# Ledger of designs, part 91: peptides against a protein of PDB entry 5A53

Target 1, 230 residues: chain A of PDB entry 5A53
Amino acid sequence: LVENVKQALFIPGQSCNKNLHDIMVDLSALKKPDMKRFNRKNDIHPFEDMSPLEFFSEKNDCSLMVLMTSSKKRKNNMTFIRTFGYKIYDMIELMVADNFKLLSDFKKLTFTVGLKPMFTFQGAAFDTHPVYKQIKSLFLDFFRGESTDLQDVAGLQHVISMTIQGDFQDGEPLPNVLFRVYKLKSYKSDQGGKRLPRIELVEIGPRLDFKIGRIHTPSPDMVTEAHKKP

## One batch from the design tools (peptide; made by RFdiffusion4, then SolubleMPNN)

Design b2_p11_4_s2 (from b2_p11_4 with E1D)
Fold by OpenDDE base, seed 3:
Structure b2_p11_4_s2 (fold): chain B 230 residues (1-230), chain A 11 residues (1-11)
Amino acid sequence: as target 1 above (230 residues)
Amino acid sequence: DDDLIVRSKPL
């Protein structure tokens, strides 16, 4: 399937604050060069009216959007939106817990822009539960980048880890998703005159714990159309 | 899994 790299649009909502702006800047840095950010606040309520997001998707040629809002009920809320033919495909609210860390909280490491992350998912629900399947699909799609046949291990720079925080039963509140970003750091160890290759994972940020909020799912017809292969 | 790939535009 040859499709152009999906572009992401980051939108400050009317209630966007400095913390959300900083989170937006740091998360969007991982999507460079395939990212746009609005500098102005926009009064958008996607679960009440989706039409402004469809308009922005088409006008900016962005099939990925992230709306940054905050309220007493939905603090530090990142609404992730995907479009199909510039129509809303799916939406999910992911609220960032107050324990977040920015890139500035970690040791500054140089990284190459545009390299695809490797994902790791921890928790069986990512393969079984509809909501966590949507989250898995969303993040894989969001950071997929250019279709390259050879992800040579030599090009692997980033690992994104997504962990479901604990076990849950049917009818219980959905556990948070722990979002962590690591850089692969290669070292040459001098052990007794032999240079052994050493690889370490170093956390680089941002560090985000996502509380799951409201969800919009596509119609069965839109799912069928979006999964059609040529 | 190819089933996780969602198109952004119709064919």
Scores: peptide ipSAE 0.508, ipTM 0.902, DockQ to the pose 0.826
Fold by OpenDDE base, seed 5:
Structure b2_p11_4_s2 (fold): chain B 230 residues (1-230), chain A 11 residues (1-11)
Amino acid sequence: as target 1 above (230 residues)
Amino acid sequence: DDDLIVRSKPL
């Protein structure tokens, strides 16, 4: 049994501002068609009470959620939530740094909606450190899209790059994760009569530097259940 | 990498 494509719900929190709204619009555009957005603000505090998110997950049939909030302590905060059986599986706060770029800051390129992005991860901690493993898992899951047998290069349009910003040791603050989105652009280079296909990566946005905030991790039992293969 | 993907619903 192949599970259906996970649907994402983008939720403006009560403290959602214009910048977060714009970020929400741009990030959610990459999740089309498998995305819903609320137009109304909702007063949700997921690290105090998770029940409203579980309710929204079930009511909207969305196993992915993104809550948009902003405060002095947690500015431009995107809380990414996953559910298992409409119960909270995991949560992570990713705060967008002020240096963000929107899609409007880049050359507007047409793209096909619904194409699965290729991910690249830079930093060993994505494979070793629990928090960065969760981030890797989250983004791979979030943008997985349709399971198409055609992993053909012909269907590859977007590359999402996630980079850990610098080295760190145990007990040090976790470095930011640099989120970058590129479009593959094929050019015919006319070099001396041989048209070699040249592929270039063109940044298309959004550009987001994520500061890691609070995390909720699933119970070992829930991990076991969520990883069961048919 | 498939082990990083979790189900959203029980089997």
Scores: peptide ipSAE 0.504, ipTM 0.906, DockQ to the pose 0.881
Fold by OpenDDE base, seed 1:
Structure b2_p11_4_s2 (fold): chain B 230 residues (1-230), chain A 11 residues (1-11)
Amino acid sequence: as target 1 above (230 residues)
Amino acid sequence: DDDLIVRSKPL
């Protein structure tokens, strides 16, 4: 049994501002067509009560959710939620730094909607540290499109780069994760009378630096069930 | 890298 493509629901919280709305629009554009957005603000506090998110997951058939909130303590906060059987599996707060760039800040490039991005991860902690492993898992799962048997390299249009901002030791604050989106642009280079295929990476946005906030982790039983393969 | 992907529903 191949599972259907996971649908994402973007939810503006009561404290959602213009900047968060614009970030939501731009990030959700990368998840089209497998995305829904609420146009109305919703009063949701997922680390106090998870029940409203479980209800929205089931009602909308969305196993991925992103809650947009902002406060003095948690400015530009994107809470990423995954569900298993419409119950909360995991949550992570990723706060967008003020230096963010929107799609409008980059040169407009046309792209095909629904193509699966390639991911690159920079930093050893993505393979060793539990929090960065969760971030890696989340983003790979979030942008997992249709399992086409054709890993057609010709269908690769986007690269998403995630970089840990510097080294850290045990007990130090976790470095930010730098989120960058590139388009693969093919050029025919005329070097020395031979047309060599040249591929360039062009940044298309959004550009987001994520500060890590609060985390919820699944029960061991839920982990076992969610990793079962047919 | 299939071990990083979780199901959304039981089998």
Scores: peptide ipSAE 0.510, ipTM 0.906, DockQ to the pose 0.880
Fold by OpenDDE base, seed 4:
Structure b2_p11_4_s2 (fold): chain B 230 residues (1-230), chain A 11 residues (1-11)
Amino acid sequence: as target 1 above (230 residues)
Amino acid sequence: DDDLIVRSKPL
């Protein structure tokens, strides 16, 4: 059984501001056509009560959710939620730093909607540390798109880069994750009668530095069920 | 890594 493309629901929280709205619009544009947005603010506190999110997951048939909230303690907070059978699987708070850039801050480039991005991960902790493994899993899952047997290089338009900002030891605060989006631009170089294909990466936005906040992890039983293969 | 694939619904 091939699972359908996971749909994302973007939810403005009660404390959602203009900056978070703009970030939501730009990040959700990368998830088109598999994205819904609420137009109204919703008073949701997912680390106090998860039931409203489970209700929204089922009602909208969305297994991915992003809650947009902002407070003094958790400024520009994007809570990423995944569900399994419309029950909460995992949650992570990713707070956007003030140095963010919107799509409007970059040169406007045309892109095809629905093409699957390629991911690059920089930092050993993405393979070893539980929190960064969750982030890696989340973003790969969030942007997976349609299952195509052959990722033909001809269909590759976007690269999403995720970098851990520096080294850290056990017990230290977790470094930020740098989120960057690039478009692949092909050039034909004519050097000495040999046409060499040249590919360049052009940043297209948004540019987001994520500070890690609170995390919810699934039970071992739910992990086992969610990883079952047919 | 096959361990990164999470289903949204039971089998």
Scores: peptide ipSAE 0.501, ipTM 0.901, DockQ to the pose 0.819

Design b2_p11_4_s3 (from b2_p11_4 with E1D R7K)
Fold by OpenDDE base, seed 4:
Structure b2_p11_4_s3 (fold): chain B 230 residues (1-230), chain A 11 residues (1-11)
Amino acid sequence: as target 1 above (230 residues)
Amino acid sequence: DDDLIVKSKPL
């Protein structure tokens, strides 16, 4: 089964600013060609009323959405939304810390659009803690390109790294998630008659540190329906 | 890069 590539819609909220717009442009570039962006601000409050997002999901045929908002309480907030059957499945607020880097802050490297990135996850909580499990699932789902059987290293151009920033105990604030993007660079080293291919990772951006905000989780029934393979 | 910019649909 070739799973259809999920389409993403990026939505500027009413409080979207220049910095958050620039972050939106750079992050959405990693989702090309399977991405749409709105050019107008929309007054959407997803934790108060989800109906506008369900409407946009259906009318744009997008099962992934990102709402861009900023306030004193939730600065540089990217609300990631997934839908199933154009109904809200889950939501998570990820606030970008002020130390972010744009693609323009890195050496421009040519890349092929539409190649599936490899993911790396650092931190045991990605496999044990429900919030970090949701983040892992979301990003894998978001950047899942065409299922080409190109498991071959030859087709691998990008690595997305996600790291939990430190340890935490029950009842403590959840550590940030460090989002990093690398390009694979192959070198032929002619050292001592054995040509070992050397692979290096070069950071290409964007660089984002995500603070976790509010979360909406699906009902057990919606989980069951969404995991039914046809 | 022709950034695909879609007009927001009215709510």
Scores: peptide ipSAE 0.008, ipTM 0.568, DockQ to the pose 0.035
Fold by OpenDDE base, seed 5:
Structure b2_p11_4_s3 (fold): chain B 230 residues (1-230), chain A 11 residues (1-11)
Amino acid sequence: as target 1 above (230 residues)
Amino acid sequence: DDDLIVKSKPL
């Protein structure tokens, strides 16, 4: 059984500012056509009460949600939420550092909407550390798109790179995750009269450095149910 | 990598 493409809902929180709005617009553009955006601010505090998010998940048929909030303690905070049966499965706060770049900061490139990005993960902790495993899972799930049998390189337009910013030990603050988006650009290289196909990665944005915040993890029972293969 | 993808709905 192939599950339908997960729909994402982007929600401006009450404290959503212009920068977060712009980030929301740009990040959600990568999820087109499988995204909705609210235009109105909603007063949601998911780590205090999850019920409004469960309601929005069900009402909008969106199993992915992103809440945009900002405070002194949690500046430029993107809370990523997944639901299972319209109940909260997991949540993670990812705070965007001030050095972010928008799509407007890069050369505008035309791209086909709905193409599945290729992911690259840099850092061993993405496979070993629970928090980074959750981040890896989240982003793979979030941008999975349609299950096309076309693993064709011909369908590869975007590369999303996620890098853990440096090494860390147990008990140390978790390093930021560097989110980068590239477009594959095909060139005809005229090297010495042989036209070799050259592919280059061109950064297209947005550029986001994520500071990890609060996390909600699923119950063991929800994990079991969510991973059941038919 | 498929094992990292969770379902959104019960079977």
Scores: peptide ipSAE 0.355, ipTM 0.877, DockQ to the pose 0.904
Fold by OpenDDE base, seed 2:
Structure b2_p11_4_s3 (fold): chain B 230 residues (1-230), chain A 11 residues (1-11)
Amino acid sequence: as target 1 above (230 residues)
Amino acid sequence: DDDLIVKSKPL
């Protein structure tokens, strides 16, 4: 059974500012056509009450949500939420560092809407550490797109790179995750009359450094049900 | 890597 493409809902929180709005617009552009955005601010505190998010998930048929909030403690905070049966599966706060770059900061390149990005993950903790495993799962799920058997190399347009910023030990603060988006650009190099295909990665944005915040993890039962194969 | 795939709805 192939599940339909997960739809994302972007929600401005009450504290959503211009920077978060711009980040929301740019990140959500990568999720087109499988994306909705609210234009109005909503007073949602997901770690206090999850019920408004469950309501929005069901009402909008969106199993992915991103809440945009900002406070002194949690500046430029993107809360990523997944639902299972319109119930909260997991949540993670990813705070965008002030060094962010928007799509407007890069050379505008035309792109086909709806093409699935290839992911690259840099850092062993993406496979071993529970938080980084959740981040890996989240972003793979968020940008999965259509289940195409062919990751046709011909259909590969975007690479999303996620890098853990440095090494860390137990009890240390979790390093930021560096989110980078590249477009594959094919060139014909004229070297001595032989046209060799050259592929270059061109950064297209947004550029986001994510500081990890609060996390909600699913119950073991919900994990079992969410991974159940037909 | 099938373990990273989460369904959105029950079967």
Scores: peptide ipSAE 0.382, ipTM 0.887, DockQ to the pose 0.838
Fold by OpenDDE base, seed 1:
Structure b2_p11_4_s3 (fold): chain B 230 residues (1-230), chain A 11 residues (1-11)
Amino acid sequence: as target 1 above (230 residues)
Amino acid sequence: DDDLIVKSKPL
């Protein structure tokens, strides 16, 4: 049984500002056509009460949600939420650093809507550390798109790169995750009269450095049910 | 890696 493509709901919180709105627009453009956005601000505090998010998940049939909030303690905060049976499965706060770049900061390139990105992960902790493993799972799930049998290499337009910013030891603050988006650009290179196919990676944005905040993890029972194969 | 994908609904 192939599950339908997961829909994402982008929610401006009460504290959503212009920068967060612009980030929301640019990140959500990568999730088209499987994305909804609210135009109104909603007063939601997911680590205090999760019930409003469960209601929005069910009402909009969206198992992915992103809440946009900003405070002095949690500036430019993107709370990523997943639901299972319209109940909260997991949550993670990813705060965007002030050095962010929007799509408008890069050379405008046309892209096809609905193409599945390829992911690359840099840093051993993505496979070993529970927080980075959750981030890896979240982003792979968020951008999975349709299960096409032939992920034709010809259908690959985008590469999303996620890098852990440096090494860390136990008890140290978790390094930021560097989020980068590239377009695969094919060129015909004339080298010595032979047209060799050349592929270049061109950054298209957005460019986001994520600081890790608060996390909610699922119950063991929810983990078992969510991984159950038919 | 299918083991990193979470279902959205019960079977």
Scores: peptide ipSAE 0.364, ipTM 0.884, DockQ to the pose 0.897

Design b2_p11_5_s1 (from b2_p11_5, 3 letters changed)
Fold by OpenDDE base, seed 5:
Structure b2_p11_5_s1 (fold): chain B 230 residues (1-230), chain A 11 residues (1-11)
Amino acid sequence: as target 1 above (230 residues)
Amino acid sequence: PFVPDTSPSPY
């Protein structure tokens, strides 16, 4: 069963700024061709009213959405939304720290559009803690891409690394998630007269440190229904 | 200033 690739919609909120726009452009480039972007600001407050997002999900046939907003309390905020049957499944606010790097800050590398990235997750909490489990699930779902038969290592061009920034105890503020994107660079290294294939990871951007904000978790019923479909 | 994206959008 070739699952239809989930389409993403990037929405600039009313408070969207240039930095968020640039981040949106760069992050959405990793989701091409399965991405739409709105050119106009939309006044959406998803934790107050989810109805506009459900409307956009249905009208655009997008089960993934990213709302770009910024305030003093929630600076550079990317709200990631998933829908199921055009109803809100889950939401998470991920605020981009000021130390972000854009694709323009890295060496421009040509890449094939539509190739599935490999994910790496660093931190035990990605498998144990409910918030980090949601983040892991979200990003895997968001960037899953086409199931090409080229799941061969030969088709692997991108690695997305997600790292929890340090250990934490119960009741402590949740550490940031470090989002990094690498390209696999294959080259022949002449070591000792034997041409050995060498693979290096080259950071290509964007570089984003995500501070975790508000979360909406799915209802138990929606979880059950969403997992019944492959 | 918000720079409009040039990508296709229905809205």
Scores: peptide ipSAE 0.011, ipTM 0.563, DockQ to the pose 0.084
Fold by OpenDDE base, seed 1:
Structure b2_p11_5_s1 (fold): chain B 230 residues (1-230), chain A 11 residues (1-11)
Amino acid sequence: as target 1 above (230 residues)
Amino acid sequence: PFVPDTSPSPY
C-alpha cells in the first residue's frame, strides 16, 4: 500500500508579518511538491475555534496545516495542526526565536525537490517526555514524503536535526527545540591515490529555534483510530 | 468560511 503523501497547507494569520512570511516560504520549500499556501491572510484562532481549520483541511484535502501568527505574548508563532478524517487530531504552538536564519543567509546549493529528509533527534526527552514525543511524531509525519522501497543512500539529500537545548527537571520551563537543515555533499577525496567517498554536512537553512507554546492532544479514541491505519 | 486562493510556493 503506497501511503498517500500527506499534503500541507500553510496559512498566514491576520497578524502574519514579513519575517513569518519569509520563514513560511523557506520551511514550505522543504515540503514541495506536497504543499499549498494561501495568498490572503485569514483571521483564525485555533485554540478558541477549530472549525475553520477543519473546513480548510477538507476543502484543500490537507491533513497537515501551519498557521502563521504573531502577538506580544506569542511572537513569531507557528501553530502546527494535524487532522484525521478532516477533524483536528493535535496542535502545537512553536514560536520562532529572533535569532532565526533564512535560506538567503546560507550558501545557495542546488537540491532536488521531493527527496525525503533523514531526521536526527538529540535529547533523551524526545523518547520519554509527552510534549517532545509529540514534536518528534509531528516532524516525522510532516516530512515523511513518499515511502519508496529504494531509499538507496544515494537518495538521501537532506538531514534535519532537532536538538533539545539543554537539560531540564520536572516543573522547569521546557527548553527550546533547535531545528537545523543540512545537505549531504559527496566529495571525491584524493587521499593517497585512493578516491575515498567523503560525505560532508553543509548547513543550508532555515535555522529555527522553537519555543514551545500551547498544545492540544488527541482523545484516546482518535489515537486508537489513527494507529489502525497501516 | 471562504476558501481563499491557494498558490504553489514560488520557491
Scores: peptide ipSAE 0.008, ipTM 0.537, DockQ to the pose 0.197; fails the geometry check
Fold by OpenDDE base, seed 2:
Structure b2_p11_5_s1 (fold): chain B 230 residues (1-230), chain A 11 residues (1-11)
Amino acid sequence: as target 1 above (230 residues)
Amino acid sequence: PFVPDTSPSPY
C-alpha cells in the first residue's frame, strides 16, 4: 500500500511577523511539492476553536497544518497540527528561538524536490517521553514523503537531525528540540590513487531551536482509527 | 511528571 503523501498547509496567523514568514517559507521549501501556503493572515486560535483548522484541512485536502503566530508569551510560535478524516488528531506549539538561521544564512546548494529526508533523533526521551514521542511522530509524518521501499543511498540527499537540548528531570521545563538540516555531499577523495568515497554532511538550514508549548493529544479512539490500515 | 499546558491563551 503506497500511503498517499500527506499534504501540508502553512497558515499565517493574525500575529504572523516577518521572521515567522521567513521561517515558514524556508521550512515549507523542505515539504515541496506536497505543500500549500496561505498568503493572507487568518485569525485562528486553535486551542480555543479548532473548527477553522478542520475546515481548512478539508477544503485544501491537507492532513498537516502549520499555524504561524507570535505573541509576548509565545514568540515565533509554529503550531503543528495533524488531522485524521479532516478532524484534529493532535497539535503542538513549537516556538522558534531567536537564534534561528534561514536558508540564506547557509551556502545555497541545489537539491532535488520531493526526496525524502533521513531522520536522526538524539535523546532517549524521543522514545520514552510522551511529548517527545509526539514530536518524533509529527516530524516523521510531516516529512515522510512517498514510501519508496528504496531508501536507496543514491536517493538520500538530506538528513534532518532532531536533538533534545540536554537532560531533564520530571517536573523540569522540557528542553528545546534542536532542528538541523544537512545535505549529504559525496566526494571522490584521491588518496594515493585509490578513490575512496567520502561523504560529508553540510548544514543547509533552516536552523531552528524549538521551545515546546501547548499540546493537544489525540483521543484513544482517533489513535485506533488512525492506525487502522485502509 | 510533565503535564502539557493545554490551556487556551491569546496568541
Scores: peptide ipSAE 0.010, ipTM 0.517, DockQ to the pose 0.022; fails the geometry check
Fold by OpenDDE base, seed 3:
Structure b2_p11_5_s1 (fold): chain B 230 residues (1-230), chain A 11 residues (1-11)
Amino acid sequence: as target 1 above (230 residues)
Amino acid sequence: PFVPDTSPSPY
């Protein structure tokens, strides 16, 4: 079964500003060619009314959406939405901290568009805690790309690292998720006439620290339907 | 050069 690559739609909300626009451009770059962006601001409040997002999902054939909004309470907020059958499956607010770095802040490196990133997750909660499990699932699903059987190491160009910022106990505020993007750079080092392959990880951006906001979880019925193999 | 797909979304 060739699973169709999930398409992403990036939506500027009414409160979208220059910083959020720049973040949107840089993050959406990682999803090319399987990405659309709206140029117009849309007044969408997904935790109040999900219908506009379901409409956009269907009209654009996008099962992934990212809404860009900013307020005093939810500054630099990226709401990640997944749909199943053009109905809302889940949502999560991820607020970008002010210490973000854009692609322009890093050394420009050429890369091939459409290569699948490798993911690394740091923090046990990504496998145990329901919120971090959802984040892990979301990002794996978001950047999965085309199922190529040959994940030959030769085809690995990008690493996305997601780190939980510190330990936490039950009832404590959830730590931020540190999002980092690296490129694998292969070097031939001539050491004493022997060409040794050297691989380095070079950060390419964007650099985003995500504060976790509101969450919508799927209904048990939708979970069952979404996991039914055709 | 990363060519941003500047295709105008109609929406």
Scores: peptide ipSAE 0.009, ipTM 0.506, DockQ to the pose 0.108

